# Designs tried in a protein design run: peptides against a protein of PDB entry 5JXT. Part 40

Target 1, 319 residues: chain A of PDB entry 5JXT
Amino acid sequence: SLLPKKEINVYIGMSEMQVKWYQKILEKDIDAVNGAGGKRESKTRLLNIVMQLRKCCNHPYLFEGAEPGPPYTTDEHLIYNAGKMVVLDKLLKRIQKQGSRVLIFSQMSRLLDILEDYCVFRGYKYCRIDGSTAHEDRIAAIDEYNKPGSDKFIFLLTTRAGGLGINLTTADIVILYDSDWNPQADLQAMDRAHRIGQTKQVVVYRFVTDNAIEEKVLERAAQKLRLDQLVIQQGRAQVAAKAAANKDELLSMIQHGAEKVFQTKGAFGTMAEKGSQLDDDDIDAILQAGETRTKELNARYEKLGIDDLQKFTSESAYE

## One batch from the design tools (peptide; aimed at target 1 Y72 D113 I114 D117)

Design b2_p18_4_s1 (made by RFdiffusion4, then SolubleMPNN; from b2_p18_4, 11 letters changed)
Fold by OpenDDE base, seed 3:
Structure b2_p18_4_s1 (fold): chain B 319 residues (1-319), chain A 18 residues (1-18)
Amino acid sequence: as target 1 above (319 residues)
Amino acid sequence: SAAVEAAMERRRALYARL
């Protein structure tokens, strides 16, 4: 029988470089961040800030002039300048030692370019599929990855490309490097490994930048997922939620953790304490803390009814 | 390695397009 998937949110502190770039993004649009634009503030401007903050949470090298150089090098700086890369680098070593194989999903093809360079730098054999990959090349990459005795350890996927009904049950680990605004897209990505033909316990690691916009993206996704489940169960099609964040919700998401980010000199949490020197015990502590916070997050939304979940989308704009 | 140099060149090209 297929074992239930284990899902763990992995809460990761920003690197010092991420903090500096996160501050710079907020400062550039400080009037919008402070809500000073009022009714005149463009929803498009807020969506742009959200997108920049999400890029920062993924990797600071998604911005022009962020990568150290010239000379440009592929070195440890590619890892230590992003909290998610530090955790990924340790986690992948563990996953490989366990004889597991891993799917890594992102919303951002440009992040897959960084992950591809990382795979080359670490000597990890990989496959890649994104939105630009030709149909024939997608089939070839899937077949190469799924081949009996395949030496391909990692599959790099955009979440949207992973949604195409493909079977990747030869992987047992799924890393969501970032989250979709639609939780169903992430579920569809997980279902590439968690499907009929899987023989192992599927474990899903969802990377979430702590004290940043990604916590609010995750909360909103969890709320939406619970609402979608309740609507299906109760047959109440009318409750098909306001799928798009309003201005106040976007503003609240941008403001989340911003004060602490402005006050921070250096990195956050485990990134401040250990940085790239994270050991196996530090990873176990991060995973255990993440498992606890995941249970708490799920328990918060499981107790809410449809009406409460609908109100919470409105009240989370005022807290 | 030639692979690392090719990776660096891809990143340089990515930044030149921004």
Scores: peptide ipSAE 0.160, ipTM 0.796, DockQ to the pose 0.179
OpenDDE base, seeds 1, 2, 4, 5: peptide ipSAE 0.107, 0.008, 0.091, 0.108; ipTM 0.759, 0.307, 0.746, 0.756

Design b2_p18_4_s3 (made by RFdiffusion4, then SolubleMPNN; from b2_p18_4, 14 letters changed)
Fold by OpenDDE base, seed 4:
Structure b2_p18_4_s3 (fold): chain B 319 residues (1-319), chain A 18 residues (1-18)
Amino acid sequence: as target 1 above (319 residues)
Amino acid sequence: SRAIEEAQRRREAHYARL
């Protein structure tokens, strides 16, 4: 029988470089961030800020002129300049040592470019699929990854490209490097490994930048998923989940953690204390804290009814 | 951008080795 998947949100502090870039993004559009744009502030401008903040949470090198160089050399700076890469680098060593194989999903093909450079730098053998990958190349990459005795440790996928019905049950670990706004896209990604033919316990690690917009992306995705489940269970097809965040929701998401980011000198959390020098105990502590916060998050949304889940109220998260 | 074209060429060369 297929074992239930274990899902753990991994809450990760920003690196010093991410904090600086996050501040810079907020400062560039400070009037919009403060809501001073009023009725004239476009939803498009807020969506752009959200997109830039999500890029920052993933990796600062997604911005022009952020990567040190020329010469542009892949080195340890690729890891230590992004909190998610520091955790990923340690987690992948553990995953490899236990004889597991891993799918890494992102929304951003440009992040897969960084992860590809990282795989080459660490000597990890990998496959890659994104939205631009030709059909023939997709089949070749899947077959090469799934072949008996494949030496490919990592599969790099965009969440949407990986969602397309493919079987990757030869992997037992799933890393969601970022989250989709649609929780169904992430579920479809997980279901590439968590399917009939899987012989191992599937573990899903969802990376979430702590004290940043990604917490609100996660909360919104969890809320939507619970709402979708309740609508299906109750047969209330008339509850059209508002598919897109409104302007005030986007503003609230942008403002989340912004004050603490502006006050922060250096990195956040374990990144401030240890930087790139995380040990196995630090990883265990991060995973344990993540498992606790994951249970708490799920328990919050499990108690909410349809009417509460339709209200994106900032207030219900503090009781 | 030149970097995108280089990344594309690297990917094409990666798939050609599969």
Scores: peptide ipSAE 0.289, ipTM 0.845, DockQ to the pose 0.064
OpenDDE base, seeds 1, 2, 3, 5: peptide ipSAE 0.136, 0.030, 0.200, 0.283; ipTM 0.781, 0.671, 0.820, 0.847

Design b2_p18_5 (made by RFdiffusion4)
Pose (drawn by RFdiffusion4):
Structure b2_p18_5 (pose): chain A 317 residues (1-241, 244-319), chain P 18 residues (1-18)
Amino acid sequence: SLLPKKEINVYIGMSEMQVKWYQKILEKDIDAVNGAGGKRESKTRLLNIVMQLRKCCNHPYLFEGAEPGPPYTTDEHLIYNAGKMVVLDKLLKRIQKQGSRVLIFSQMSRLLDILEDYCVFRGYKYCRIDGSTAHEDRIAAIDEYNKPGSDKFIFLLTTRAGGLGINLTTADIVILYDSDWNPQADLQAMDRAHRIGQTKQVVVYRFVTDNAIEEKVLERAAQKLRLDQLVIQQGRAQVAAAANKDELLSMIQHGAEKVFQTKGAFGTMAEKGSQLDDDDIDAILQAGETRTKELNARYEKLGIDDLQKFTSESAYE
Amino acid sequence: SKSFFERYPPGIEMPLPP
């Protein structure tokens, strides 16, 4: 029995420093922010703003000249200058206290570099797979974290790094520092720990910058994830739109017994006998329209799970 | 004493939206 994973959006604010940088990004190209300029502009200008706001929502130190002036130290400012780091510090502390281990995913490798400095600062044992990591390296990195009684606690990965089918069930908590545009990528990262061999409840925390660009980014991915489900669930429809033996057999046998029983004429003919007054015609049209409504209202309401013929139906016996 | 960008080479960038 594999327990369904718990996925939680943790909505996070921004530090005072992030607001300053967030405003500068928006100011430096306020024209494009207010939707000015021609409609002919290429997508490049707006996408550059998205990248900067995404980096800003992650950590201000991703911008050169942002970390407090030279010389540079690695201290508590690494934590309190990014809202996500403040939430993560207490979250990681609580995670270790309850005997849990955690996979931390990110879109940017420069953020895992910042998380490396944090892990050394707090004394956390950790592993990293980067996507810019050789094959033999990440094999060892997987094994080191999966070793029985492992010294490690945190596993730093990029959402895409490892490839398909790698196993990290020696962890039961997943933290998505930032989200991906395509939902399958984040969903695959969660299934590094949420797969066969996982014994504990998998909990996934997704850091989202509330009232900023990442909240809006999330809604779109949630929509695209909902669209994918509808396509996959309806993937049986085109194969259904020939005729089975039973389908053909049912068409022929339908009402055949009543035909054999009949010596004279059938229903509409036996009761009225090829002569029809106005009243008889009116009853035929009223009964038909009623049957037509009930038939259409029954089938136009159905779903794929009702229309889909099982392959075992072809096993006529 | 070095900066974050002096200590770490450039790495993987974030993907763009589809």

Design b2_p18_5_s1 (made by RFdiffusion4, then SolubleMPNN; from b2_p18_5 with K2L P10E M14P)
Fold by OpenDDE base, seed 5:
Structure b2_p18_5_s1 (fold): chain B 319 residues (1-319), chain A 18 residues (1-18)
Amino acid sequence: as target 1 above (319 residues)
Amino acid sequence: SLSFFERYPEGIEPPLPP
């Protein structure tokens, strides 16, 4: 029988470089961030800010002039300049040591390019599929990953490319490096490993940048997932899909943690304390804290009815 | 040597919120 998957949100502090770039993104559009544009502020401008903040949460090298150099070299800076990479680097060592194989999903193909550089740098054997991968090359990558005795440890996928009904049950670990706005896309990604033919306990690690926009992306996705589940269970087909994020919701998401980011000198949380010196005990602490916060997050939404979830704004989750 | 940004200038952006 297929074991239930274990899902853990892994809350990760920003590196010093991420904090700097996060500040720079907010400062560039400070009038929009402060709501000074009022009713005249374009939804497109706010969506662009959201997109840049999500890039920052993933890796600062997605921005021109963030990478240290010249000369530009692939080195440890690729890891320590992004909180998610610091955690990923330690977690992958553990995953490999336990004889597991891992799927890593992202919304950003350019992040997969960073992860390829990282895999090469660490000597990890990998496969890759994204939205641009030809059908034949997708088949070849899947077959290469799934073959008996495959030396491929990591499969790098965009969440959308992973949606194509592929079977990757030869992996037992799933890392969602970032989250989709649609929680169903992430579930479909998990279901590549968590499917008939899986023989191991599937564990899903969802990376979430702490005190940043990604917490609000996660909350919105969790709210939507619960609403979708309740609509299906109650047969209430008329519950209109939660409308597209309005300007005020986007502004609230952008403002989340912004004050603390502006006040912070250096990195956040465990990244400030340990940075690249993160050890196995620090990873265990992060995972344990993440498991607790995941349970708390789920428990908040499980208590809400359909009507509550429809009215529920991300602000009321913290009262 | 090229920066990562220069080597990988293009990519699929994350989807917009619904």
Scores: peptide ipSAE 0.400, ipTM 0.815, DockQ to the pose 0.582
OpenDDE base, seeds 1, 2, 3, 4: peptide ipSAE 0.379, 0.010, 0.010, 0.380; ipTM 0.810, 0.446, 0.461, 0.803

Design b2_p18_5_s2 (made by RFdiffusion4, then SolubleMPNN; from b2_p18_5 with K2L F5W M14P P15E)
Fold by OpenDDE base, seed 2:
Structure b2_p18_5_s2 (fold): chain B 319 residues (1-319), chain A 18 residues (1-18)
Amino acid sequence: as target 1 above (319 residues)
Amino acid sequence: SLSFWERYPPGIEPELPP
């Protein structure tokens, strides 16, 4: 029988470089971040700030001039300059030692380019699919990954390209390097490994940058998912979950952790304490803290009814 | 070696509208 998937949010601090770039993004649009633009601030401007903050949470090299050099080299700096890469690097070593195989999903194809450089640097054999991958090449990559005795450890996928009904049950670990605004897209990605033919316990690690925009993206996705579930269960098809964040919701998301980011000199959390020198005990502590916070997050939304979940999305709309 | 940006030029990121 297919075992239930285990989902763990992995809360990760920003590196020093990420903090600097996160500050720079907020400073560039400080009037919009402070709500000083009022009714004149476009929803598009706020969405652009959110996009840049999410890029920063993924990797600072997604910005021009962030990479150290010249000379430019693929080296340990690719890892220690992004909190998610530090955790990924340690987690992949553990997963490989366990004889597991990994799907890594991102919303950003350019992050997959960074992950390719990382895979080459660490000597991890991988496959890749994104939204630009030709149909034939997509089939070939899936077949190469799924073949008996495949030496491909990692499959790199964009969440949307991976969502297209493929079977990847030869992997038992799913890493969501970032989250989709639509929680159904992430569920569809997980369902590539968590499907008939899976023989192992599927474990999903969702990376979330702590004290940043990604916590609010996650909270919003969890609210939406719970609302969608309750609507289906109650047969209330007319309760269209508000598909898009309003301006005030976007502003609140941008402001989340911003003050603490401005006050921070250096890295955040475990990245400040240990930097790139995370050990196995540090990873266990991060995973255990993540499991606790995941249970708390789920328990918060499980107690809410449709009306409560709708009010949380509507009270920010009537001021 | 080439920088990440030289090796992987950004696709047309939707330009921030001015």
Scores: peptide ipSAE 0.508, ipTM 0.802, DockQ to the pose 0.264
OpenDDE base, seeds 1, 3, 4, 5: peptide ipSAE 0.490, 0.495, 0.499, 0.495; ipTM 0.813, 0.819, 0.813, 0.815; seed 3 fails the geometry check

Design b2_p18_5_s3 (made by RFdiffusion4, then SolubleMPNN; from b2_p18_5 with K2L P10E)
Fold by OpenDDE base, seed 3:
Structure b2_p18_5_s3 (fold): chain B 319 residues (1-319), chain A 18 residues (1-18)
Amino acid sequence: as target 1 above (319 residues)
Amino acid sequence: SLSFFERYPEGIEMPLPP
């Protein structure tokens, strides 16, 4: 029988470099961040800020001139300059030691390039599929990963490319390195491992940068998912379709944690305390805290009705 | 019409000060 998947949000502090670059992104367009443009502010401008902040949460080397060099060499700096990489690096060692195999999903193909460099640097054997991968090469990569006795530990996928109905039940761990704006895309990604033919407990780790825009991306995704579920249950198909983020929602998302980011000198949370020196106990603490916050987040949205879930009110979800 | 995110999955380039 297929066991229910275990989903854990892994809340990760920014590295010092991420804090610095997050500040630079906000400062570059401080008038838009402060809402000074009012009704005249371009939605495209706000959407672009959101995307830059999400890039920063993923890895600062997604920006031109961020990588230390010349020479541009892959080293430990690739890991310690991104909180998600620090946690990933420790988590993958544990996953491998347990004899598990892992799917890593991202929205950003350029992040998969960084993850390839990381895999090479750590000596992890991997497969890759993204939106540009030819159909024949996708089949070959899937078959290579799924073959009995495959030495491929990691499968790197863009969430949308991984959503294409493929079977990856030879993996039991799923890492969502980032989240899709459409929670159904993330579910479809998880369902590549969590499907008929899976024999292990599937565990999904969703990486979320703490005190950053990604918390609001996650909240919005959870809200939308609950709304979609309630609409299906109540047969009210008309309700679900319309919630493209408005300007005020985007502004609120951009502003989330911004003040604390501006006040911070150095890294956040466990990244400030331990940096790249996270041990197994630190990982267990992060996972336990994440499991608690995941339950709290789910419980918050389970109590809300359709009408409450249609309002992107930061307020209504704290009652 | 493609959404902004579909057109620009990594955003539009925004050069940051060094």
Scores: peptide ipSAE 0.300, ipTM 0.879, DockQ to the pose 0.041
OpenDDE base, seeds 1, 2, 4, 5: peptide ipSAE 0.171, 0.246, 0.224, 0.228; ipTM 0.669, 0.848, 0.701, 0.712

Design b2_p18_5_s4 (made by RFdiffusion4, then SolubleMPNN; from b2_p18_5 with P10E)
Fold by OpenDDE base, seed 3:
Structure b2_p18_5_s4 (fold): chain B 319 residues (1-319), chain A 18 residues (1-18)
Amino acid sequence: as target 1 above (319 residues)
Amino acid sequence: SKSFFERYPEGIEMPLPP
């Protein structure tokens, strides 16, 4: 029988570089961030700020001129300049030692480029599929990963490319490096490993930058998923249509944690305390805290009705 | 019509000060 998947949100502090770049993004368009544009503010402008903040949460080297150089060489800086990479680097060592194999999903193909550089730097053998990968090359990569005795430890995928009905049950660990705005895309990604033919306990780690926009992306995704479930259960097709973030929702997401980011000198949380020197106990603490916060998040949305879930209000989720 | 995110999966380039 297929075991239920274990899903854990892994809340990760920003590196010092991420804090600095997050500040720069907010400052670049401070009038929009403060809502000073009012009704005249472009939704496209707010959506762009959201995307830049999400890029920063993934890796600061997604911005031109962020990478230290010349010379542009892959080194430990690729890891310590992104909180997610610091956690990933420790987690992958543990996963490999356990004899597990891992799927890593992202929304951003350029993040997969960074993850390729990381895999080469650490000597991890990998496969890659994204939206640009030819059909034949996708089949070849899947077959190479799934073959008996494959030496490929990691499969790098864009979430949408991984959603294409492929079977990756030869992996038992799934890392969602970021989240899709559509929670169904993330579920479809997980279902590549969590499917008939899986023999191991599938564990899903969802990376979430703490005190940043990604917490609100996660909350919105969880809310939408619960709403979709309730709509299916109640047969109320009309409810699904309001899923597009409005300007006020986008503004609230952008503003989340911004004040603390502006006040912060250096890194956040465990990244400030340990930086790249995270040990196995630090990882266990992060995973345990993440498991607790995941249960709390799920319990929050399980209590909400359809009408409450239609309101993207921070308040309606604390009753 | 493609959504903003479908058109710009990584956003529109926003030059940041060094």
Scores: peptide ipSAE 0.340, ipTM 0.897, DockQ to the pose 0.041
OpenDDE base, seeds 1, 2, 4, 5: peptide ipSAE 0.241, 0.181, 0.257, 0.275; ipTM 0.701, 0.683, 0.721, 0.738

Design b2_p18_6 (made by RFdiffusion4)
Pose (drawn by RFdiffusion4):
Structure b2_p18_6 (pose): chain A 317 residues (1-241, 244-319), chain P 18 residues (1-18)
Amino acid sequence: SLLPKKEINVYIGMSEMQVKWYQKILEKDIDAVNGAGGKRESKTRLLNIVMQLRKCCNHPYLFEGAEPGPPYTTDEHLIYNAGKMVVLDKLLKRIQKQGSRVLIFSQMSRLLDILEDYCVFRGYKYCRIDGSTAHEDRIAAIDEYNKPGSDKFIFLLTTRAGGLGINLTTADIVILYDSDWNPQADLQAMDRAHRIGQTKQVVVYRFVTDNAIEEKVLERAAQKLRLDQLVIQQGRAQVAAAANKDELLSMIQHGAEKVFQTKGAFGTMAEKGSQLDDDDIDAILQAGETRTKELNARYEKLGIDDLQKFTSESAYE
Amino acid sequence: SKKLSFFERKRKEFEEEE
């Protein structure tokens, strides 16, 4: 029995420093922010703003010249200058206290570099797979974290790095520091720990910058994730739109017994006998329209799970 | 070989500038 994973959006604010940088990004190209300029502009200008705001929502130290002036030290400012780091610090502390281990995913390798300095600063044992990591390296990295009684606690990965089917069930908590544009990428990262061999409840925390660009980014991915479900659930429709033996058999046998019973004429003919007054015609049209409504209202309301013929129906016996 | 971390790269660059 594999427990369904718990996915939680953790909505996070921004530090005072992030606001300064967030405003500068928006100011440096305020024209494109207000939707100015021609409609002919290529997508490049706006997408550059998206990248900067994404970096800013992650950590201000991703911008050169942002860390406090030289010389550079690795201290508490690494934590308190990014809202996500403040939430993560207490979250990781609580995770270790309850005997849990955690996989931390990110879109940007430069952010895992910042998380490396954090792990060394707090004394956390950790592993990293980067996507810019050789094959034999990440095999050892997987094994080191999956070793029984492992020294490691945190596993730093990029959402795409490892490839398909790698197993990290020796962890039961997943933290998505930032989200991906396609939902299947994040969902695959969660299934590094949420797969066969996982014994504990898998909990996934997704850091989202509330009232900023990442909240809006998330809604779109949630929509695209909902669209994918509808396509997959309806993937049986085109193969259903020939005729089975039973379908053909049912068409022929329908009402055949009543035909054999009949010596004279059938229904509408036996009761009225090829002569029809106005009242008889009106009853035929009223009964038909009623049947027509009930038939259409029954089928136009159905779903794929009702129309889909099982392959075992072809096993006529 | 081990790669330098983010702040280690900054400190090395800063020493070279001095």

Design b2_p18_6_s1 (made by RFdiffusion4, then SolubleMPNN; from b2_p18_6, 10 letters changed)
Fold by OpenDDE base, seed 1:
Structure b2_p18_6_s1 (fold): chain B 319 residues (1-319), chain A 18 residues (1-18)
Amino acid sequence: as target 1 above (319 residues)
Amino acid sequence: MRKLSYFERLRAEELARL
């Protein structure tokens, strides 16, 4: 029988470079961040800030002029300048030693470009599919990955492109490098490995930048998922979870952790203490803390009714 | 007993469910 998938949120501190870029993004639009724009602040402007902050949480090299150079070289700086890459680098090494194979999902094709450079730099054999990949090339990549004795360790996918009904049960590990606003897209991505034909325990690692907007993206996604489940269970088809955040929700998400980010000199959490020098014990501690926080998050939403789940928890960073 | 790594625990949990 197919084993239930194990899902773990992996909470990761920002690198020093990410903190500096996160501050710069907030400072550029400080009037919007402080809510001083009032009714004049467009939802589009807030969405743009959210997207820049999410880019920062993924990798600072997603910004023009962030990458060190010229000359532009793929080196250890590609890893240590992003907290998620530091954790990914250690996890992939462990996953490979276990004889596991891994799907890595992102919302951002440009992050997959960085992950390709990383794969080449570390000597990991990979496949890639994104939104621009031709249908024939998608089939070829899937077949190459799934073939018996495939030397392809990693499959890089955009979440939406990887969600399209494909079978990747030859992988047992899923890394969600970022989260979709729609938790169903992430579930559909996980279900590429977690389906009939899987023989191993599927483990899903969801990367979440700690003390940043991604915590609120995760909370909103968890809330929506629980609401969708309760609506199905109760037959209340009319309770369409508000798919799009309102202005106040977006503002609250932008403000989350912003004060602490402005006060921070250097990196966050384990990135401040160890940076790229994370050892096996540090990774075990991050994963254990993540498993605990994941259980707590799930337990929080399991106790909530439909009416509570329809209220956005506006924990402002200023309350 | 050596403290099982996170991944060793996951494998032990897998083996216990098979």
Scores: peptide ipSAE 0.023, ipTM 0.452, DockQ to the pose 0.009
OpenDDE base, seeds 2, 3, 4, 5: peptide ipSAE 0.028, 0.009, 0.017, 0.018; ipTM 0.580, 0.333, 0.452, 0.482; seed 2 fails the geometry check

Design b2_p18_6_s2 (made by RFdiffusion4, then SolubleMPNN; from b2_p18_6, 11 letters changed)
Fold by OpenDDE base, seed 1:
Parts: C-alpha cells; structure tokens; sequence
Structure b2_p18_6_s2 (fold): chain B 319 residues (1-319), chain A 18 residues (1-18)
C-alpha cells in the first residue's frame, strides 16, 4: 500500500541581501504598504507588490541589477544570498547521501534558471520541465529521469507543468521551493511522486520564508484547502471559496512582518547566526521546528468551521 | 541586466563561436 506522505513546512530566514531587497520593495510603495492610499490604492498595485515580495523570498537575483557583476559568476554567492538556497544546499546533500531522489517545484521558471546554475555548480545531474518545454522534450525528460539506473538526481519543475498527469514515483522527496495560491496545484505536484508505484515514504518539504509574505500565502492556502474539504464533506457547493484576495487581505499580507524587516540589520533567524555555515544539527533544528509549526498550523484550521474559514483572519500585521 | 538562463548562456557562447 502507498504510505501516507509526510509534509513539513520548512521556515527559512531571509539572507541579508533578501532583507535589503525586501525593504527596498516596501519602501518603493510605502504609501500603499501603510494603507495611506485607502480606497485609491489599486488592487493591481498591491498584487504587484505581493509578486515582488514573493520573488524576493525566492531569490534576490530575480531582480534586475541584484546580481553582483560583471563578471557574472556561478559561485557560492548564488547560495548564501538566498536563505532557501542555503537550506536547499544542505538538504540536497543529506537527500543524496540517503540514496533518495528529489523533485523541486517552483512557480517561477526564472527561479528554475537559478537552480539549473546551482545544479551545474554543485555537479548535480538534473532534468527540467517548465511551461515552455515542448511536449516531446517533456516526455524525453520524464523518461530520462525515470529510467532504471538513471543518474539524474534532481527534477526541476514548475508546479503547473509538473502537475500535468506525469508519474515521477522514482523520486521519494518533494521540495516545494515556493507555494501556489491554489493548494490543489501543490497537491497535484506532490502526487507526481506520491502515487501508485511509489515504494518509499514520500517526504514533502515546503519552503516558507519566515517573517515574510509567504507565511500569509501559506495560511491562505491552508484555509482554502480546509474550506474545500469542508465544502465537499458538507455538500455546501454554494460556498464559493473567494478565489481572489481582496484589497484588505492583500494589504494585510504585505504588512505581515514588514516592521520587523525594516528594523532588521542583516539576515533573519538561523541565517543571521550561521549564514551559509549551517551544519547538520542546524538543519535538524530547522526541520524539527518546521514539523512543530506545521502541526500547529494544521490544528488551527482543523478547528475552524466554514464561516470562520471564509473570514481572512488578519492576525495583526505587527505580530 | 538580468541573470541569463543556462540555455541563454549556451546560446550566447554558441553565437560567439560562429
């Protein structure tokens, strides 16, 4: 029988460079961030801020002029300038030593470009599929990854491209480098490894930038998932899960952790303490803390009824 | 300037050899 998947949110501090770019994004639109625009702030402006903050959480080199150079190099700076890359770099070494194989999902094809450079730099053999990959090339990449004795360790996928009916049960580890606004897209991505033909325990690591917008993206996705489950169970088809965040929800998401980001000089959390020098014990501590917070998050939403789940719980923007 | 993808760099290197 297929073993239940283990899902762990991995809460990751921003690097110093990410903090600087996160501050810069907030400062550029400070009036919108402070809600000073009131009714005049466009939903489009807030959505743009959200998108830039999510890029920052993924990697600062997604911004023009962020990468140091010329010359532009692929070196350790590609790793230490993004908290998620620091954790990924350590986690992949562990995964490889365990004889596991890994799917890495992102919403951003440009993040996959960075991950390709990282794979080449570390000597990791990989496959890639995104939205632009031709159908024949997708089949070839899947077959190359799944072949008996494949030397391909990593599969890089965009969440939506990887969600399309493929079987990747030759991998047992799934890393969600970022989250979809639709939790069903992430579930469909996990189900590429967690499917009939899987012989191992599937473990899913969901990377979440701590003290940033990604926590609120995760919370919203968890609310939606629970609401979708309750609607199915209760037959309340009329509960249209509000598919799109309203302006106040977007503003609350942007404001979450913003004050602490403005006050921060340097990196966050374990990134401030250890930077790129995370050891195996630091990774174990991050994973254990993540497992605890994951249980707490799930327990919070399991107790809520449909009417409560329809309300965006704006926990204070300052907590 | 943005970071070029691995494929964009390979393409530029190929074009420089032509």
Amino acid sequence: as target 1 above (319 residues)
Amino acid sequence: PRRLSYFERLREEYLKKL
Scores: peptide ipSAE 0.152, ipTM 0.723, DockQ to the pose 0.200
OpenDDE base, seeds 2, 3, 4, 5: peptide ipSAE 0.033, 0.028, 0.038, 0.026; ipTM 0.554, 0.546, 0.543, 0.560; seed 4 fails the geometry check

